# Designs tried in a protein design run: peptides against a protein of PDB entry 5NXQ. Part 35

Target 1, 114 residues: chain A of PDB entry 5NXQ
Amino acid sequence: EIQIPVSMAAEEEYLRSKVLSELLTDTLENDGEMYGNENEVLAALNGAYDKALLRLFASACSDQNVEKALSLAHELKQDRALTAAVKISERAELPSLVKKINNIREARYEQQLK

## One batch from the design tools (peptide; aimed at target 1 R55 A58 C61)

Design b2_p24_3_s2 (made by RFdiffusion4, then SolubleMPNN; from b2_p24_3, 12 letters changed)
Fold by OpenDDE base, seed 1:
Structure b2_p24_3_s2 (fold): chain B 114 residues (1-114), chain A 24 residues (1-24)
Amino acid sequence: as target 1 above (114 residues)
Amino acid sequence: SRLEQLQKELEEYEKKLRELLLER
């Protein structure tokens, strides 16, 4: 499960994600198509992306800015990241946000079943 | 091509991250 250190700056995580994206781009350009591991590349990218978003999400929760936090939650790609967002919201004592994020999770689950 | 699709996705992710940070 995704663990988000509170002390880590969102900007630092963004820079890490950007570097990863550039490395992946360079790899694809130099090696051509991945031919079987495209999903692994995307998973790595989504992981870095979600971590960056969760840093911003945690900051929004600290500011008690539910609207901003919810907007960020909608951008999360992985279910495990939404789970992490729920836990962050619970610790921030934002029950309305918890409910809304759970609704996002349910909606995505239902879409996958179709 | 699949390669072009991946490159586009990477660029979109970076763009979105920049936008989110600028709104802080």
Scores: peptide ipSAE 0.022, ipTM 0.519, DockQ to the pose 0.073
OpenDDE base, seeds 2, 3, 4, 5: peptide ipSAE 0.021, 0.019, 0.020, 0.022; ipTM 0.422, 0.433, 0.427, 0.429

Design b2_p24_3_s3 (made by RFdiffusion4, then SolubleMPNN; from b2_p24_3, 11 letters changed)
Fold by OpenDDE base, seed 5:
Structure b2_p24_3_s3 (fold): chain B 114 residues (1-114), chain A 24 residues (1-24)
Amino acid sequence: as target 1 above (114 residues)
Amino acid sequence: SALEQAQQELEEYKEELARKLLEE
């Protein structure tokens, strides 16, 4: 039986988690039904989403595809995920990418202050 | 090939790193 490559598996998980996260968000925003655990569910979905993205990010770094890696980093939702991306970039010895991701983090920090 | 294996190991390492950094 044909095995799915790791990168494709990561992409599939990314898309799945992305869709689920978006659906949950839309449901909360549009339907207004609250059951008390929506934030936890959303956080869990975001975690899975970011993890999947980071796998893709790691692959991009391995390919030395800084632009793709940066694009993926912009899609990360959690600050801790951006931090992880920085660490991956550091290990990949991509200082330019590290700088750019840190810029993303700083921008988000500024937005949180508003 | 040896190169492909090294690349795969690197990716696996980064994936593991990502997992650990996210505490997942």
Scores: peptide ipSAE 0.217, ipTM 0.794, DockQ to the pose 0.026
OpenDDE base, seeds 1, 2, 3, 4: peptide ipSAE 0.184, 0.179, 0.162, 0.179; ipTM 0.773, 0.764, 0.759, 0.770

Design b2_p24_3_s4 (made by RFdiffusion4, then SolubleMPNN; from b2_p24_3, 11 letters changed)
Fold by OpenDDE base, seed 1:
Structure b2_p24_3_s4 (fold): chain B 114 residues (1-114), chain A 24 residues (1-24)
Amino acid sequence: as target 1 above (114 residues)
Amino acid sequence: SRLEELKKELEEYQKELKKKLLEE
């Protein structure tokens, strides 16, 4: 379970982790080189990325900015992070956002089955 | 190689992240 602290200073960390993870991913895809621990490092970075993103998400929910919150939710990578976003949305009493995030989860699940 | 350098940077970043999380 992901615990999300209240913070407005998470954007820098979010951007840093995003850039680094994307660079690694692109390099692996383009070069085709595998050394064994790339996935582990990437997973750790993705975790930090989602955590930072969820902080921003929580802030958007606090501001009752559903559009911004939804946009941020689409950027989440891990299913557990989407689950956390749902919980945050429920606490913020944003049922429309809950529905939309659940739709994202279902869509990703179906994609994995194909 | 470039990939090796990038991996090292990412590993260092991961270490820094863990450190920050422990400080929170």
Scores: peptide ipSAE 0.019, ipTM 0.421, DockQ to the pose 0.085
OpenDDE base, seeds 2, 3, 4, 5: peptide ipSAE 0.017, 0.021, 0.016, 0.017; ipTM 0.414, 0.432, 0.410, 0.421; seeds 3, 5 fail the geometry check

Design b2_p24_4 (made by RFdiffusion4)
Pose (drawn by RFdiffusion4):
Structure b2_p24_4 (pose): chain A 114 residues (1-114), chain P 24 residues (1-24)
Amino acid sequence: as target 1 above (114 residues)
Amino acid sequence: DDEELIEELEENAEFFEEAAEEEI
């Protein structure tokens, strides 16, 4: 059976999780539950989404592509995932990227205060 | 089927987390 590179597999998992998460969120916001496990599936779905997105983020940092990495960070869902992105940026010695990601966390916290 | 999907999503999430740590 064909082996898939972890980097390429992460892109597909990110997109799949993004599609499934959007569909299941529309279902829960309009119709509610039908099968019985939608809430748990959506939670695991948003977790897999950010994890695959952080793998792509790491690749972008390994390629010194700060711009691509910032865009990937913007697509993150969980605030804890943004924290994980900051640690990956520090580990990659990209201080300019740390500041821009921390601006995203501050901006989201400002929405939390409204 | 939903429980299997949840396990697969958790395994994937753990795999990509470890892979992202190893990349840096």

Design b2_p24_4_s1 (made by RFdiffusion4, then SolubleMPNN; from b2_p24_4, 10 letters changed)
Fold by OpenDDE base, seed 5:
Structure b2_p24_4_s1 (fold): chain B 114 residues (1-114), chain A 24 residues (1-24)
Amino acid sequence: as target 1 above (114 residues)
Amino acid sequence: DAKKLIEELKKIAEEFEKAAEETV
């Protein structure tokens, strides 16, 4: 069996989840509900997507690559995932990254309030 | 130790995964 490094596996899962999430979203927008469980599938895909991103994010933080970590944080979809990213950043002792992620979170909150 | 740090940070990601699975 082909052994895939953890980082590569995370990247693969991220990309797969991203593509599938986008495809499902497009299908829902264009064709509407067809099977009755698309929203559940989408939620699961979004969860897997953010999970994969957080693994990559953790790796970036461990590398002290704040720029990469921030880029990954911008790709996170769920607020709870951003919260997890903050926790990871705090544990990694990257206060500047914490602030930047909180700014992302606040910006999203403001957009939802309008 | 970089390995120890990575493991610690990934545990947070795993905790998120568990929470996400419970929500689905």
Scores: peptide ipSAE 0.111, ipTM 0.667, DockQ to the pose 0.080
OpenDDE base, seeds 1, 2, 3, 4: peptide ipSAE 0.110, 0.034, 0.110, 0.108; ipTM 0.660, 0.652, 0.660, 0.661; seeds 3, 4 fail the geometry check

Design b2_p24_4_s2 (made by RFdiffusion4, then SolubleMPNN; from b2_p24_4, 9 letters changed)
Fold by OpenDDE base, seed 1:
Structure b2_p24_4_s2 (fold): chain B 114 residues (1-114), chain A 24 residues (1-24)
Amino acid sequence: as target 1 above (114 residues)
Amino acid sequence: SSEKLIKELKELAKFFEEAAEKTI
């Protein structure tokens, strides 16, 4: 029986969600709202996107590929997803990665204060 | 919800870690 590996499935979902999220964002910026539920759709897409990324992130952590894990963390959109990445990093016993992800979170907080 | 997600992902991380250990 042929099964799709979890990492491959996650990567596919990541790519799909990324493209759809970007397209929707561009549409909202250029054409405005069409149905009144675009924010809800965007939130759902962002959620799926981050969830897929976090699966890839977990895989990278398991491979002890800190560079890849950090790159993936930079692509996370939601703060709660970064929090999840921290928890995964802690579980993977990668303290340097924990620190770097927290730096990402702090940088985003500073950006929001501007 | 976030807490549940974190727990789920921690378990997933554990799964991958164990799987990686078996292949190394």
Scores: peptide ipSAE 0.084, ipTM 0.618, DockQ to the pose 0.073
OpenDDE base, seeds 2, 3, 4, 5: peptide ipSAE 0.025, 0.079, 0.064, 0.060; ipTM 0.518, 0.614, 0.603, 0.619

Design b2_p24_4_s3 (made by RFdiffusion4, then SolubleMPNN; from b2_p24_4, 12 letters changed)
Fold by OpenDDE base, seed 4:
Structure b2_p24_4_s3 (fold): chain B 114 residues (1-114), chain A 24 residues (1-24)
Amino acid sequence: as target 1 above (114 residues)
Amino acid sequence: SYKELIEELKKIAEKFTEEAEKTV
């Protein structure tokens, strides 16, 4: 078995999770109820998706690539994932990125309240 | 090292996402 670089493995998982999430969403929109557990499946996929993204995010932070990290943070779906991104940024000693991610969180909070 | 840093940061990611996965 060939050893795959950490970043490449994370990218593969991200793309897989993203595709599955999109596929399920499209199915629900076009065909409606399929198995009766679509919400649970979607939640699981979203979890896997964000987890994979956070791995990419961690890699970007390790490279001190703030712009890439921020771009990835915008793709996160769950608030808990954004929280994780903040913690990762703190550990990576990137205070500017922390501020930017918190701004994303605040913006989403405002949208949810409306 | 780069590898060690990534692993540390991944652990943080896992900590905050595992709850969502367990509920499903």
Scores: peptide ipSAE 0.173, ipTM 0.713, DockQ to the pose 0.049
OpenDDE base, seeds 1, 2, 3, 5: peptide ipSAE 0.164, 0.163, 0.165, 0.153; ipTM 0.705, 0.707, 0.708, 0.696

Design b2_p24_4_s4 (made by RFdiffusion4, then SolubleMPNN; from b2_p24_4, 10 letters changed)
Fold by OpenDDE base, seed 5:
Structure b2_p24_4_s4 (fold): chain B 114 residues (1-114), chain A 24 residues (1-24)
Amino acid sequence: as target 1 above (114 residues)
Amino acid sequence: SSKKLIEELKEIAEKMEEAALETI
Protein backbone atom coordinates (compact mmCIF):
# COMPACT_ATOMS: atom_id res chain seq x y z
CA GLU B 1 0.00 0.00 0.00
CA ILE B 2 1.32 3.38 -1.00
CA GLN B 3 1.07 6.20 1.48
CA ILE B 4 -0.12 9.40 -0.12
CA PRO B 5 1.92 12.47 0.79
CA VAL B 6 0.07 15.22 2.59
CA SER B 7 0.40 17.58 -0.33
CA MET B 8 -0.96 15.07 -2.78
CA ALA B 9 -3.88 14.31 -0.53
CA ALA B 10 -4.61 17.99 -0.26
CA GLU B 11 -4.50 18.37 -4.01
CA GLU B 12 -6.95 15.55 -4.42
CA GLU B 13 -9.33 17.12 -1.95
CA TYR B 14 -8.93 20.47 -3.61
CA LEU B 15 -9.69 19.12 -7.05
CA ARG B 16 -12.63 17.11 -5.82
CA SER B 17 -14.15 20.06 -4.04
CA LYS B 18 -13.53 22.33 -6.98
CA VAL B 19 -15.13 19.98 -9.46
CA LEU B 20 -18.15 19.38 -7.28
CA SER B 21 -18.65 23.09 -6.74
CA GLU B 22 -18.47 23.68 -10.45
CA LEU B 23 -20.93 20.90 -11.18
CA LEU B 24 -23.40 22.30 -8.71
CA THR B 25 -22.99 25.80 -10.07
CA ASP B 26 -23.47 24.63 -13.63
CA THR B 27 -26.54 22.68 -12.69
CA LEU B 28 -28.14 25.64 -11.00
CA GLU B 29 -27.31 27.93 -13.87
CA ASN B 30 -28.62 25.56 -16.49
CA ASP B 31 -31.81 24.48 -14.80
CA GLY B 32 -32.54 27.49 -12.65
CA GLU B 33 -34.02 25.29 -9.97
CA MET B 34 -33.62 25.87 -6.27
CA TYR B 35 -34.46 23.20 -3.76
CA GLY B 36 -33.38 25.02 -0.63
CA ASN B 37 -30.26 23.06 0.17
CA GLU B 38 -27.86 24.38 -2.43
CA ASN B 39 -26.31 26.94 -0.14
CA GLU B 40 -25.65 24.32 2.48
CA VAL B 41 -24.02 22.09 -0.07
CA LEU B 42 -21.89 24.92 -1.36
CA ALA B 43 -20.86 25.90 2.14
CA ALA B 44 -19.74 22.39 2.90
CA LEU B 45 -17.87 22.14 -0.35
CA ASN B 46 -16.25 25.49 0.21
CA GLY B 47 -15.15 24.35 3.62
CA ALA B 48 -13.48 21.28 2.24
CA TYR B 49 -12.07 23.30 -0.61
CA ASP B 50 -10.52 25.85 1.70
CA LYS B 51 -9.18 23.19 4.00
CA ALA B 52 -7.45 21.51 1.11
CA LEU B 53 -6.02 24.81 0.01
CA LEU B 54 -4.82 25.55 3.52
CA ARG B 55 -2.93 22.29 3.57
CA LEU B 56 -1.25 23.25 0.35
CA PHE B 57 -0.71 26.68 1.78
CA ALA B 58 0.96 25.26 4.85
CA SER B 59 3.20 23.16 2.66
CA ALA B 60 4.18 26.20 0.65
CA CYS B 61 4.95 28.07 3.84
CA SER B 62 7.06 25.20 5.02
CA ASP B 63 9.01 25.47 1.80
CA GLN B 64 9.34 29.20 2.38
CA ASN B 65 7.65 29.69 -0.97
CA VAL B 66 5.87 32.92 -0.26
CA GLU B 67 4.73 33.49 -3.81
CA LYS B 68 3.06 30.13 -4.05
CA ALA B 69 1.54 30.57 -0.62
CA LEU B 70 0.12 33.94 -1.59
CA SER B 71 -1.30 32.56 -4.80
CA LEU B 72 -3.06 29.87 -2.84
CA ALA B 73 -4.37 32.39 -0.35
CA HIS B 74 -6.05 34.30 -3.16
CA GLU B 75 -8.02 31.18 -3.98
CA LEU B 76 -9.44 30.89 -0.48
CA LYS B 77 -13.15 31.65 -0.36
CA GLN B 78 -14.02 32.03 3.30
CA ASP B 79 -12.80 34.77 5.57
CA ARG B 80 -12.18 32.26 8.30
CA ALA B 81 -9.85 30.46 5.94
CA LEU B 82 -7.90 33.64 5.37
CA THR B 83 -7.67 34.03 9.11
CA ALA B 84 -6.28 30.54 9.32
CA ALA B 85 -3.80 31.37 6.60
CA VAL B 86 -2.63 34.34 8.63
CA LYS B 87 -2.12 32.16 11.66
CA ILE B 88 -0.20 29.64 9.63
CA SER B 89 1.95 32.39 8.20
CA GLU B 90 2.65 33.73 11.65
CA ARG B 91 3.72 30.34 12.87
CA ALA B 92 5.89 29.98 9.81
CA GLU B 93 7.47 33.34 10.67
CA LEU B 94 6.57 34.93 7.37
CA PRO B 95 5.53 38.46 8.30
CA SER B 96 5.49 39.69 4.72
CA LEU B 97 2.98 37.02 3.86
CA VAL B 98 0.91 37.93 6.89
CA LYS B 99 0.69 41.48 5.65
CA LYS B 100 -0.28 40.48 2.15
CA ILE B 101 -2.99 38.12 3.33
CA ASN B 102 -4.40 40.79 5.58
CA ASN B 103 -4.52 43.03 2.55
CA ILE B 104 -6.63 40.41 0.81
CA ARG B 105 -8.98 40.34 3.76
CA GLU B 106 -9.28 44.09 3.86
CA ALA B 107 -9.98 44.26 0.16
CA ARG B 108 -12.78 41.74 0.49
CA TYR B 109 -14.27 43.64 3.39
CA GLU B 110 -14.30 46.79 1.32
CA GLN B 111 -16.02 45.03 -1.54
CA GLN B 112 -18.68 43.71 0.78
CA LEU B 113 -19.42 47.22 1.93
CA LYS B 114 -20.15 48.34 -1.61
CA SER A 1 -31.92 15.38 -13.25
CA SER A 2 -30.78 18.46 -11.42
CA LYS A 3 -32.48 17.30 -8.27
CA LYS A 4 -30.71 13.99 -8.40
CA LEU A 5 -27.36 15.63 -8.92
CA ILE A 6 -27.93 18.02 -6.04
CA GLU A 7 -28.81 15.17 -3.74
CA GLU A 8 -25.67 13.33 -4.70
CA LEU A 9 -23.58 16.41 -4.13
CA LYS A 10 -25.27 16.97 -0.80
CA GLU A 11 -24.23 13.55 0.37
CA ILE A 12 -20.67 14.11 -0.72
CA ALA A 13 -20.62 17.57 0.79
CA GLU A 14 -21.78 16.26 4.13
CA LYS A 15 -18.85 13.91 4.25
CA MET A 16 -16.52 16.69 3.29
CA GLU A 17 -17.99 19.03 5.86
CA GLU A 18 -17.02 16.73 8.68
CA ALA A 19 -13.51 16.51 7.36
CA ALA A 20 -13.34 20.24 6.77
CA LEU A 21 -14.04 20.95 10.42
CA GLU A 22 -10.89 19.17 11.47
CA THR A 23 -8.08 21.34 12.71
CA ILE A 24 -5.18 21.74 10.38
Scores: peptide ipSAE 0.057, ipTM 0.645, DockQ to the pose 0.161
OpenDDE base, seeds 1, 2, 3, 4: peptide ipSAE 0.049, 0.048, 0.050, 0.047; ipTM 0.633, 0.623, 0.628, 0.621

Design b2_p24_5 (made by RFdiffusion4)
Pose (drawn by RFdiffusion4):
Structure b2_p24_5 (pose): chain A 114 residues (1-114), chain P 24 residues (1-24)
Amino acid sequence: as target 1 above (114 residues)
Amino acid sequence: AEEEEKEEFLEDAEEIIEEYAESL
């Protein structure tokens, strides 16, 4: 059976998780539950989404592509995932990227205060 | 040497990602 590179597999998983998360969120926001495990599936789905997105983020940092990495960070869902992105940026010694990601966290926190 | 450093960074970054996944 064909082996898939972890980098290429992450892009697919990110997109898949994005599609399935959007579909299941629309189902729960309008129709509610039908099968019985939608809430848990959506939670696991948002978890897999951010994890795959953090792998692509690490590849972008490895490639010193700060701009691509920031765009990937903007697509993150969980606030804890933004924290994980900051730690990956620090590990990659990209201080300019740390500041811009921390601006995203502050901006979201400002929405939390409204 | 540059390639080894990139592999090490990606292995360390994956450990950070697993720590985050465990916290969910």

Design b2_p24_5_s1 (made by RFdiffusion4, then SolubleMPNN; from b2_p24_5, 9 letters changed)
Fold by OpenDDE base, seed 5:
Structure b2_p24_5_s1 (fold): chain B 114 residues (1-114), chain A 24 residues (1-24)
Amino acid sequence: as target 1 above (114 residues)
Amino acid sequence: DEEEKKKKLLEEMEEIIDEYAASL
């Protein structure tokens, strides 16, 4: 059996999670007929999505690719995932990335207050 | 070496990701 590199596995998982999340979201928006646990399902999918994305983010940080890391951070859905991204950035000693991710968080906070 | 340092770094990052995953 061929061993898949961690980075490739993360990419595959990210893509899978992203597609599933989008498909489920579209289904809910179009049909609206789903059991009362749809929000819980979406949350679970978002969690898996962000987890996979964080692994890609970590890889980018380890490569000191701040541009790629930042682009990935923008794709994160949950605030808790952004918090994790900040921690990862700190470990990677990328303070500029930390600031930029915190700016993303602040922007989302302001949007939620509206 | 740099490769070993990178490996350690990725391991530390994975711990952060695990912490995140545990909070879900």
Scores: peptide ipSAE 0.662, ipTM 0.945, DockQ to the pose 0.790
OpenDDE base, seeds 1, 2, 3, 4: peptide ipSAE 0.659, 0.662, 0.661, 0.659; ipTM 0.945, 0.945, 0.945, 0.945

Design b2_p24_5_s2 (made by RFdiffusion4, then SolubleMPNN; from b2_p24_5, 12 letters changed)
Fold by OpenDDE base, seed 5:
Formats: C-alpha cells, structure tokens, sequence
Structure b2_p24_5_s2 (fold): chain B 114 residues (1-114), chain A 24 residues (1-24)
C-alpha cells in the first residue's frame, strides 16, 4: 500500500469530495425528482468536503500562508466548518485571518437573513 | 526546533478538525 503524505491525502480527498458534491448537486437540479435521502447524502458529502478543506487550511496556516488559508476558507460551505477554521487560525496565532473568516461568516449570515 | 513546533501545531489543528468531524 502506498503511503500518501497527509497534505496530499487531503488534496485527493478534497478533489474527490468536490467532484462528487458537484455531480450530485447537478443531478439533483436537473432530474427534477427528489429522493428521500438526497439531502442527507449531500450533507454528508459537504461535510467530507469541508473536512478535507480544513486539513488544507490547517496546512496553509502552519506555513503562515494567510492568503492561501483565506482562499480556502472562502471555499468552505458550512458555517460550522468556518467556526473550525477560526479555531485553527487562533491556534496558529493569526488574528488577521480570524477577523477575515469572521467577516465571511457575517456576510453569509446577512445573506441568509434576506 | 521550528519544525517540531510546526508539527505540534498541526497536531493541535487536527484535533480541531476531529471535533468538527465528530459533529457531522
């Protein structure tokens, strides 16, 4: 069995999750038929997607690559994942990144209220 | 060393990710 570095494994998982999430979303939007577990499957895929992103995000933070970290944070789908990203940023002692991620969260909150 | 500190940081971050994953 090939041992894959953590960062590479995270990238593979991210790409896989992203593709599957997009395919599922497109299928659901185009078929016009709803299955009982579709939302559950989508949520699970989104969770895996965000988890993979968070690992990439953590790596970027550890490299003190704030710009890359922020870019990755914008790709996060779930608010709870953004919360995790904030916690990670705090551990990395990147307060500017914390603020920027919180701005993302606030913006999404406002969009949901409209 | 700096690398050791970075590794420790990554381990702490992984715990946060695990907490997130547990909430799924």
Amino acid sequence: as target 1 above (114 residues)
Amino acid sequence: SAEKKRQELLEEMEKIIDEYAASL
Scores: peptide ipSAE 0.659, ipTM 0.946, DockQ to the pose 0.826
OpenDDE base, seeds 1, 2, 3, 4: peptide ipSAE 0.659, 0.659, 0.658, 0.658; ipTM 0.946, 0.946, 0.946, 0.946; seed 4 fails the geometry check

Design b2_p24_5_s3 (made by RFdiffusion4, then SolubleMPNN; from b2_p24_5, 11 letters changed)
Fold by OpenDDE base, seed 2:
Structure b2_p24_5_s3 (fold): chain B 114 residues (1-114), chain A 24 residues (1-24)
Amino acid sequence: as target 1 above (114 residues)
Amino acid sequence: SSMEEKERLLAEMEEIIAEYEASL
């Protein structure tokens, strides 16, 4: 059996989860309904997607690559995932990144209120 | 070493990710 590096596994899972999440989301939005468990499936896919992103985000933070980390944070879908990203940034001692991610969160909150 | 410190940091970050996953 072959050993796959963690970073490669994370990237692969990200791509897979992204594609599946987008496909199901598009189907739900365009066709109206899917199966009865569609919301559960979407939630699971979004969770897996953000989890994969968070691992990439953590890697970027460990490399002190703030710009890459920030770009990845913008790709996160869930607020709870952004919260995790803030915690990760704090552990990496990147206060500027913390501020920028909180700005992303605030912007999304304002968008939801409209 | 610097490498060991990075590994410890990544481990702490993985715990944060695990906490996130548990919240799902």
Scores: peptide ipSAE 0.654, ipTM 0.944, DockQ to the pose 0.810
OpenDDE base, seeds 1, 3, 4, 5: peptide ipSAE 0.651, 0.650, 0.651, 0.653; ipTM 0.943, 0.944, 0.943, 0.944

Design b2_p24_5_s4 (made by RFdiffusion4, then SolubleMPNN; from b2_p24_5, 11 letters changed)
Fold by OpenDDE base, seed 2:
Structure b2_p24_5_s4 (fold): chain B 114 residues (1-114), chain A 24 residues (1-24)
Amino acid sequence: as target 1 above (114 residues)
Amino acid sequence: SSAKKKEELLKEMEEIIDEYAASL
């Protein structure tokens, strides 16, 4: 059986989750309706999406690739996922990345208030 | 070694991801 590298497996899952999440989001925006559990499905997809993305983020941090890690952090959808990214950055001893991710969180809060 | 340290670091990061996943 073929062994797939962890990073490649994470990328595959990320892409799959991203496509499904975007499809569902577009459907809600364009058609306005799905099944009665559309919100629960979207939440589940977003969770899976962020989980896969966090694995890519962790890999980037382990490589000390701060620029790649930061780019990935911007793609995270949930605030709780950004919190996880901060914890991961702390473990990787990347304080500059911690600050930048916290800035992302603050910016999103401000956008929600506008 | 650096490789072993990286492996341990990734394990710690996976634990954080697991904690995130458990809260979904």
Scores: peptide ipSAE 0.650, ipTM 0.942, DockQ to the pose 0.786
OpenDDE base, seeds 1, 3, 4, 5: peptide ipSAE 0.647, 0.647, 0.647, 0.649; ipTM 0.941, 0.942, 0.941, 0.942

Design b2_p24_6 (made by RFdiffusion4)
Pose (drawn by RFdiffusion4):
Structure b2_p24_6 (pose): chain A 114 residues (1-114), chain P 24 residues (1-24)
Amino acid sequence: as target 1 above (114 residues)
Amino acid sequence: EEEEEKMEEIEERIEEAMEEIEEE
């Protein structure tokens, strides 16, 4: 059976998780539950979404592509995933990227104060 | 050569960070 590179597999998993998360969120926001495990599936789905996105974020940092990495960070869902992205940026010694990601966290926190 | 060795160390630290995240 064909082996898939972890970097290429992450892109696919990110897109799949994005599609499935959007579909299942629309189902729960309009129709509610039908099968019985949608809430847990959506939670795991958003978790796999950020995880795959953090893998692509690490590859962008390894390639010193700060701009591509910031765009990936913007697509993150969980605030804790933005924290994980900051630690990856620090471990990649990209201080300019840390500041811009921390601006995202502060901006979301400002929405939390409204 | 020193810059290449430093980049290899940075790549290893990034990969360790990803292994820690993926073990969660």

Design b2_p24_6_s1 (made by RFdiffusion4, then SolubleMPNN; from b2_p24_6, 13 letters changed)
Fold by OpenDDE base, seed 5:
Structure b2_p24_6_s1 (fold): chain B 114 residues (1-114), chain A 24 residues (1-24)
Amino acid sequence: as target 1 above (114 residues)
Amino acid sequence: SSSEKRKKEIQARIEEALAELEAE
């Protein structure tokens, strides 16, 4: 049987979750049909997406690849996921990355205030 | 080597943190 590397599996899950999240979002925005559970489904998909992305993020941190990690952090959708990324960055002893991710969070907070 | 040991330690901490987050 073909063995799939962990990193590749994480990438696959990320891509799958990303596609599903985008498809659902597009459907909700374009079809206009409401069934009553769209928000819950979207939240679940976003959660899975962020979870998969955080695994990739953790891998980047392990490689001490701050630039890649930061790029991945920008793709995170939920604030709680950014918080998780900060925690991972702290464990990775990457203070510069911590600061940059916190900047992302702050920027999103400011956007929500408007 | 010392550097390899350090990297492995950091990797373990990251994995632990990830596991903790996934458990929440």
Scores: peptide ipSAE 0.343, ipTM 0.848, DockQ to the pose 0.734
OpenDDE base, seeds 1, 2, 3, 4: peptide ipSAE 0.336, 0.338, 0.334, 0.337; ipTM 0.845, 0.847, 0.845, 0.846

Design b2_p24_6_s2 (made by RFdiffusion4, then SolubleMPNN; from b2_p24_6, 13 letters changed)
Fold by OpenDDE base, seed 2:
Structure b2_p24_6_s2 (fold): chain B 114 residues (1-114), chain A 24 residues (1-24)
Amino acid sequence: as target 1 above (114 residues)
Amino acid sequence: SSSEKRKEEIDKKIEEELEELEAE
């Protein structure tokens, strides 16, 4: 059996989780009809989505591709995932990326206050 | 080379952070 490269596998999982997450959120926003456990399902899907995205983020950091890493960080949904991205950036010795991701977090905090 | 070894070290540290995240 042909093994899928790690990067391709990560992309596949990202796309899968992204589609499912978007479908669920759209359903909640437009129809509002679920089985009553929609919050748990959404949390699980968002978790899987961010996890897959963080793998891609880590790969970008490994490649020293700061712009790609930053673009991926903007796609992260949960604050805990942004925190993880900061830690990865620190390990990758990319202080400029650390600063930029922290700016993303701060911006989201401000949006929540409004 | 020295640069290759440095990259390997960084990649290892990145993987450690991913493992810690998955352990939560």
Scores: peptide ipSAE 0.355, ipTM 0.848, DockQ to the pose 0.618
OpenDDE base, seeds 1, 3, 4, 5: peptide ipSAE 0.353, 0.349, 0.354, 0.349; ipTM 0.848, 0.846, 0.848, 0.846

Design b2_p24_6_s3 (made by RFdiffusion4, then SolubleMPNN; from b2_p24_6, 12 letters changed)
Fold by OpenDDE base, seed 2:
Structure b2_p24_6_s3 (fold): chain B 114 residues (1-114), chain A 24 residues (1-24)
Amino acid sequence: as target 1 above (114 residues)
Amino acid sequence: SSSEERKKLIDERIEEEIKEIEAE
């Protein structure tokens, strides 16, 4: 059996999770149908999505590709995932990336207050 | 080597953070 590289597997999972998350989000926004479990499904999908992204993020950090890592961080949905990205960046000894990700978090906080 | 140790530490942090997300 052919083994798929970890990075490719992570990308596949990211794409799958992204599609499902977007479909559910669009359905809720456009159709407004609620059956009682959509929020739980969305949360689960977002979790899987961010998990997949974090693996890609970690790979970028490993490659010392700060710009790619930052672009991936912008795609993260949950604040806890951004926090995880910060900690990964710290361990990777990328202080400039840490600062930039914290800026993303702060910007999202400000948006929530408006 | 120092490089290998550094990589190991990074990998450990990655797994820890992923587990925290999964725990909700």
Scores: peptide ipSAE 0.146, ipTM 0.737, DockQ to the pose 0.358
OpenDDE base, seeds 1, 3, 4, 5: peptide ipSAE 0.140, 0.139, 0.139, 0.076; ipTM 0.735, 0.722, 0.734, 0.657; seeds 1, 3 fail the geometry check

Design b2_p24_6_s4 (made by RFdiffusion4, then SolubleMPNN; from b2_p24_6, 11 letters changed)
Fold by OpenDDE base, seed 2:
Structure b2_p24_6_s4 (fold): chain B 114 residues (1-114), chain A 24 residues (1-24)
Amino acid sequence: as target 1 above (114 residues)
Amino acid sequence: DEEEKRKEEIKKKIEEELEKIEAE
């Protein structure tokens, strides 16, 4: 069996999860219904998507590539994933990135209040 | 050297956080 490098596997999983999440989202938006468990499936897909993305985020942090890490953080969907990204950034000793991710979180909170 | 050792420790800490996330 051909072993795939971890980084490549992470990117593949991210892309797969992204496509599936978008497909399901579009279906719900366009048709409004599927099989009755649409929200559960969507939540699971979003979770997988964010987990895959966080692996890429962690890699960027390990490389001390703050700009790449930040761009990836913007792609995270769930608040809990942003929280995870903050924790990773703290462990990576990147305080500027911590601040920037917290700004993303605050901006999303403000949007939810409107 | 000490710098490389520090970087490795940071990578380890990051991996520990990932493990926590994956366990959720």
Scores: peptide ipSAE 0.433, ipTM 0.883, DockQ to the pose 0.808
OpenDDE base, seeds 1, 3, 4, 5: peptide ipSAE 0.429, 0.429, 0.425, 0.424; ipTM 0.882, 0.881, 0.881, 0.881

Design b2_p24_7 (made by RFdiffusion4)
Pose (drawn by RFdiffusion4):
Structure b2_p24_7 (pose): chain A 114 residues (1-114), chain P 24 residues (1-24)
Amino acid sequence: as target 1 above (114 residues)
Amino acid sequence: AEAAQERLKEEMEAEAEEEEEAEE
């Protein structure tokens, strides 16, 4: 069977998780539950979404592509995932990227104060 | 900084491969 590179597999998993998360969120926001495990599936789905997105973020940092990495960080869901992205940026010694990601966290926290 | 980014790349790939092996 064909082996898939972890970088290429992460892009597919990110997109798949993005599609499935959007569909299941629309189902729960309008119709509610039908099968019985939608809430748990959606939670695991958002978790796999940010994980795959953080793998692509690490590749962008490894490639010194700060701009691509910031765009990837913007697409993250969980605030804890933004924290993980900051630690990856620090580990990659990209201080300018750390500041911009921390601006995203602060901006989301400002929405939390409204 | 370049060496730190090379170590990060290797560590991230190794963690992803260990996860795949654990799933198998």

Design b2_p24_7_s1 (made by RFdiffusion4, then SolubleMPNN; from b2_p24_7, 13 letters changed)
Fold by OpenDDE base, seed 4:
Structure b2_p24_7_s1 (fold): chain B 114 residues (1-114), chain A 24 residues (1-24)
Amino acid sequence: as target 1 above (114 residues)
Amino acid sequence: MEAKREELRREVEAAAEAERAAAA
């Protein structure tokens, strides 16, 4: 069995989930066809997407690559995933990254209030 | 390095479990 590096596997899953999530969203917006489970499917896809991103994020943190980690955090969709990224950053002892991710969360909260 | 990576992996897994629990 071919062993794929963890980072490459995570990147593949991220890209796959990203494409599927975008495709589903576009389909719903453009065609208006709903069968009753699309929102659940979308939520599941977003969960898988964020999980894959968090693996890449953890790898970037392990490498002490704050810039890469921050770029990945901006791609996270769910607030709970951002919360997880904060915890990972704390474990990685990267307080500057913690602050920057919290700023992302605050910005999204403000946007949701509008 | 390995111990730190393992700790980060555990945080990711905990986050994933929380995601599944929240979606249920």
Scores: peptide ipSAE 0.097, ipTM 0.677, DockQ to the pose 0.166
OpenDDE base, seeds 1, 2, 3, 5: peptide ipSAE 0.097, 0.091, 0.093, 0.089; ipTM 0.669, 0.674, 0.666, 0.671

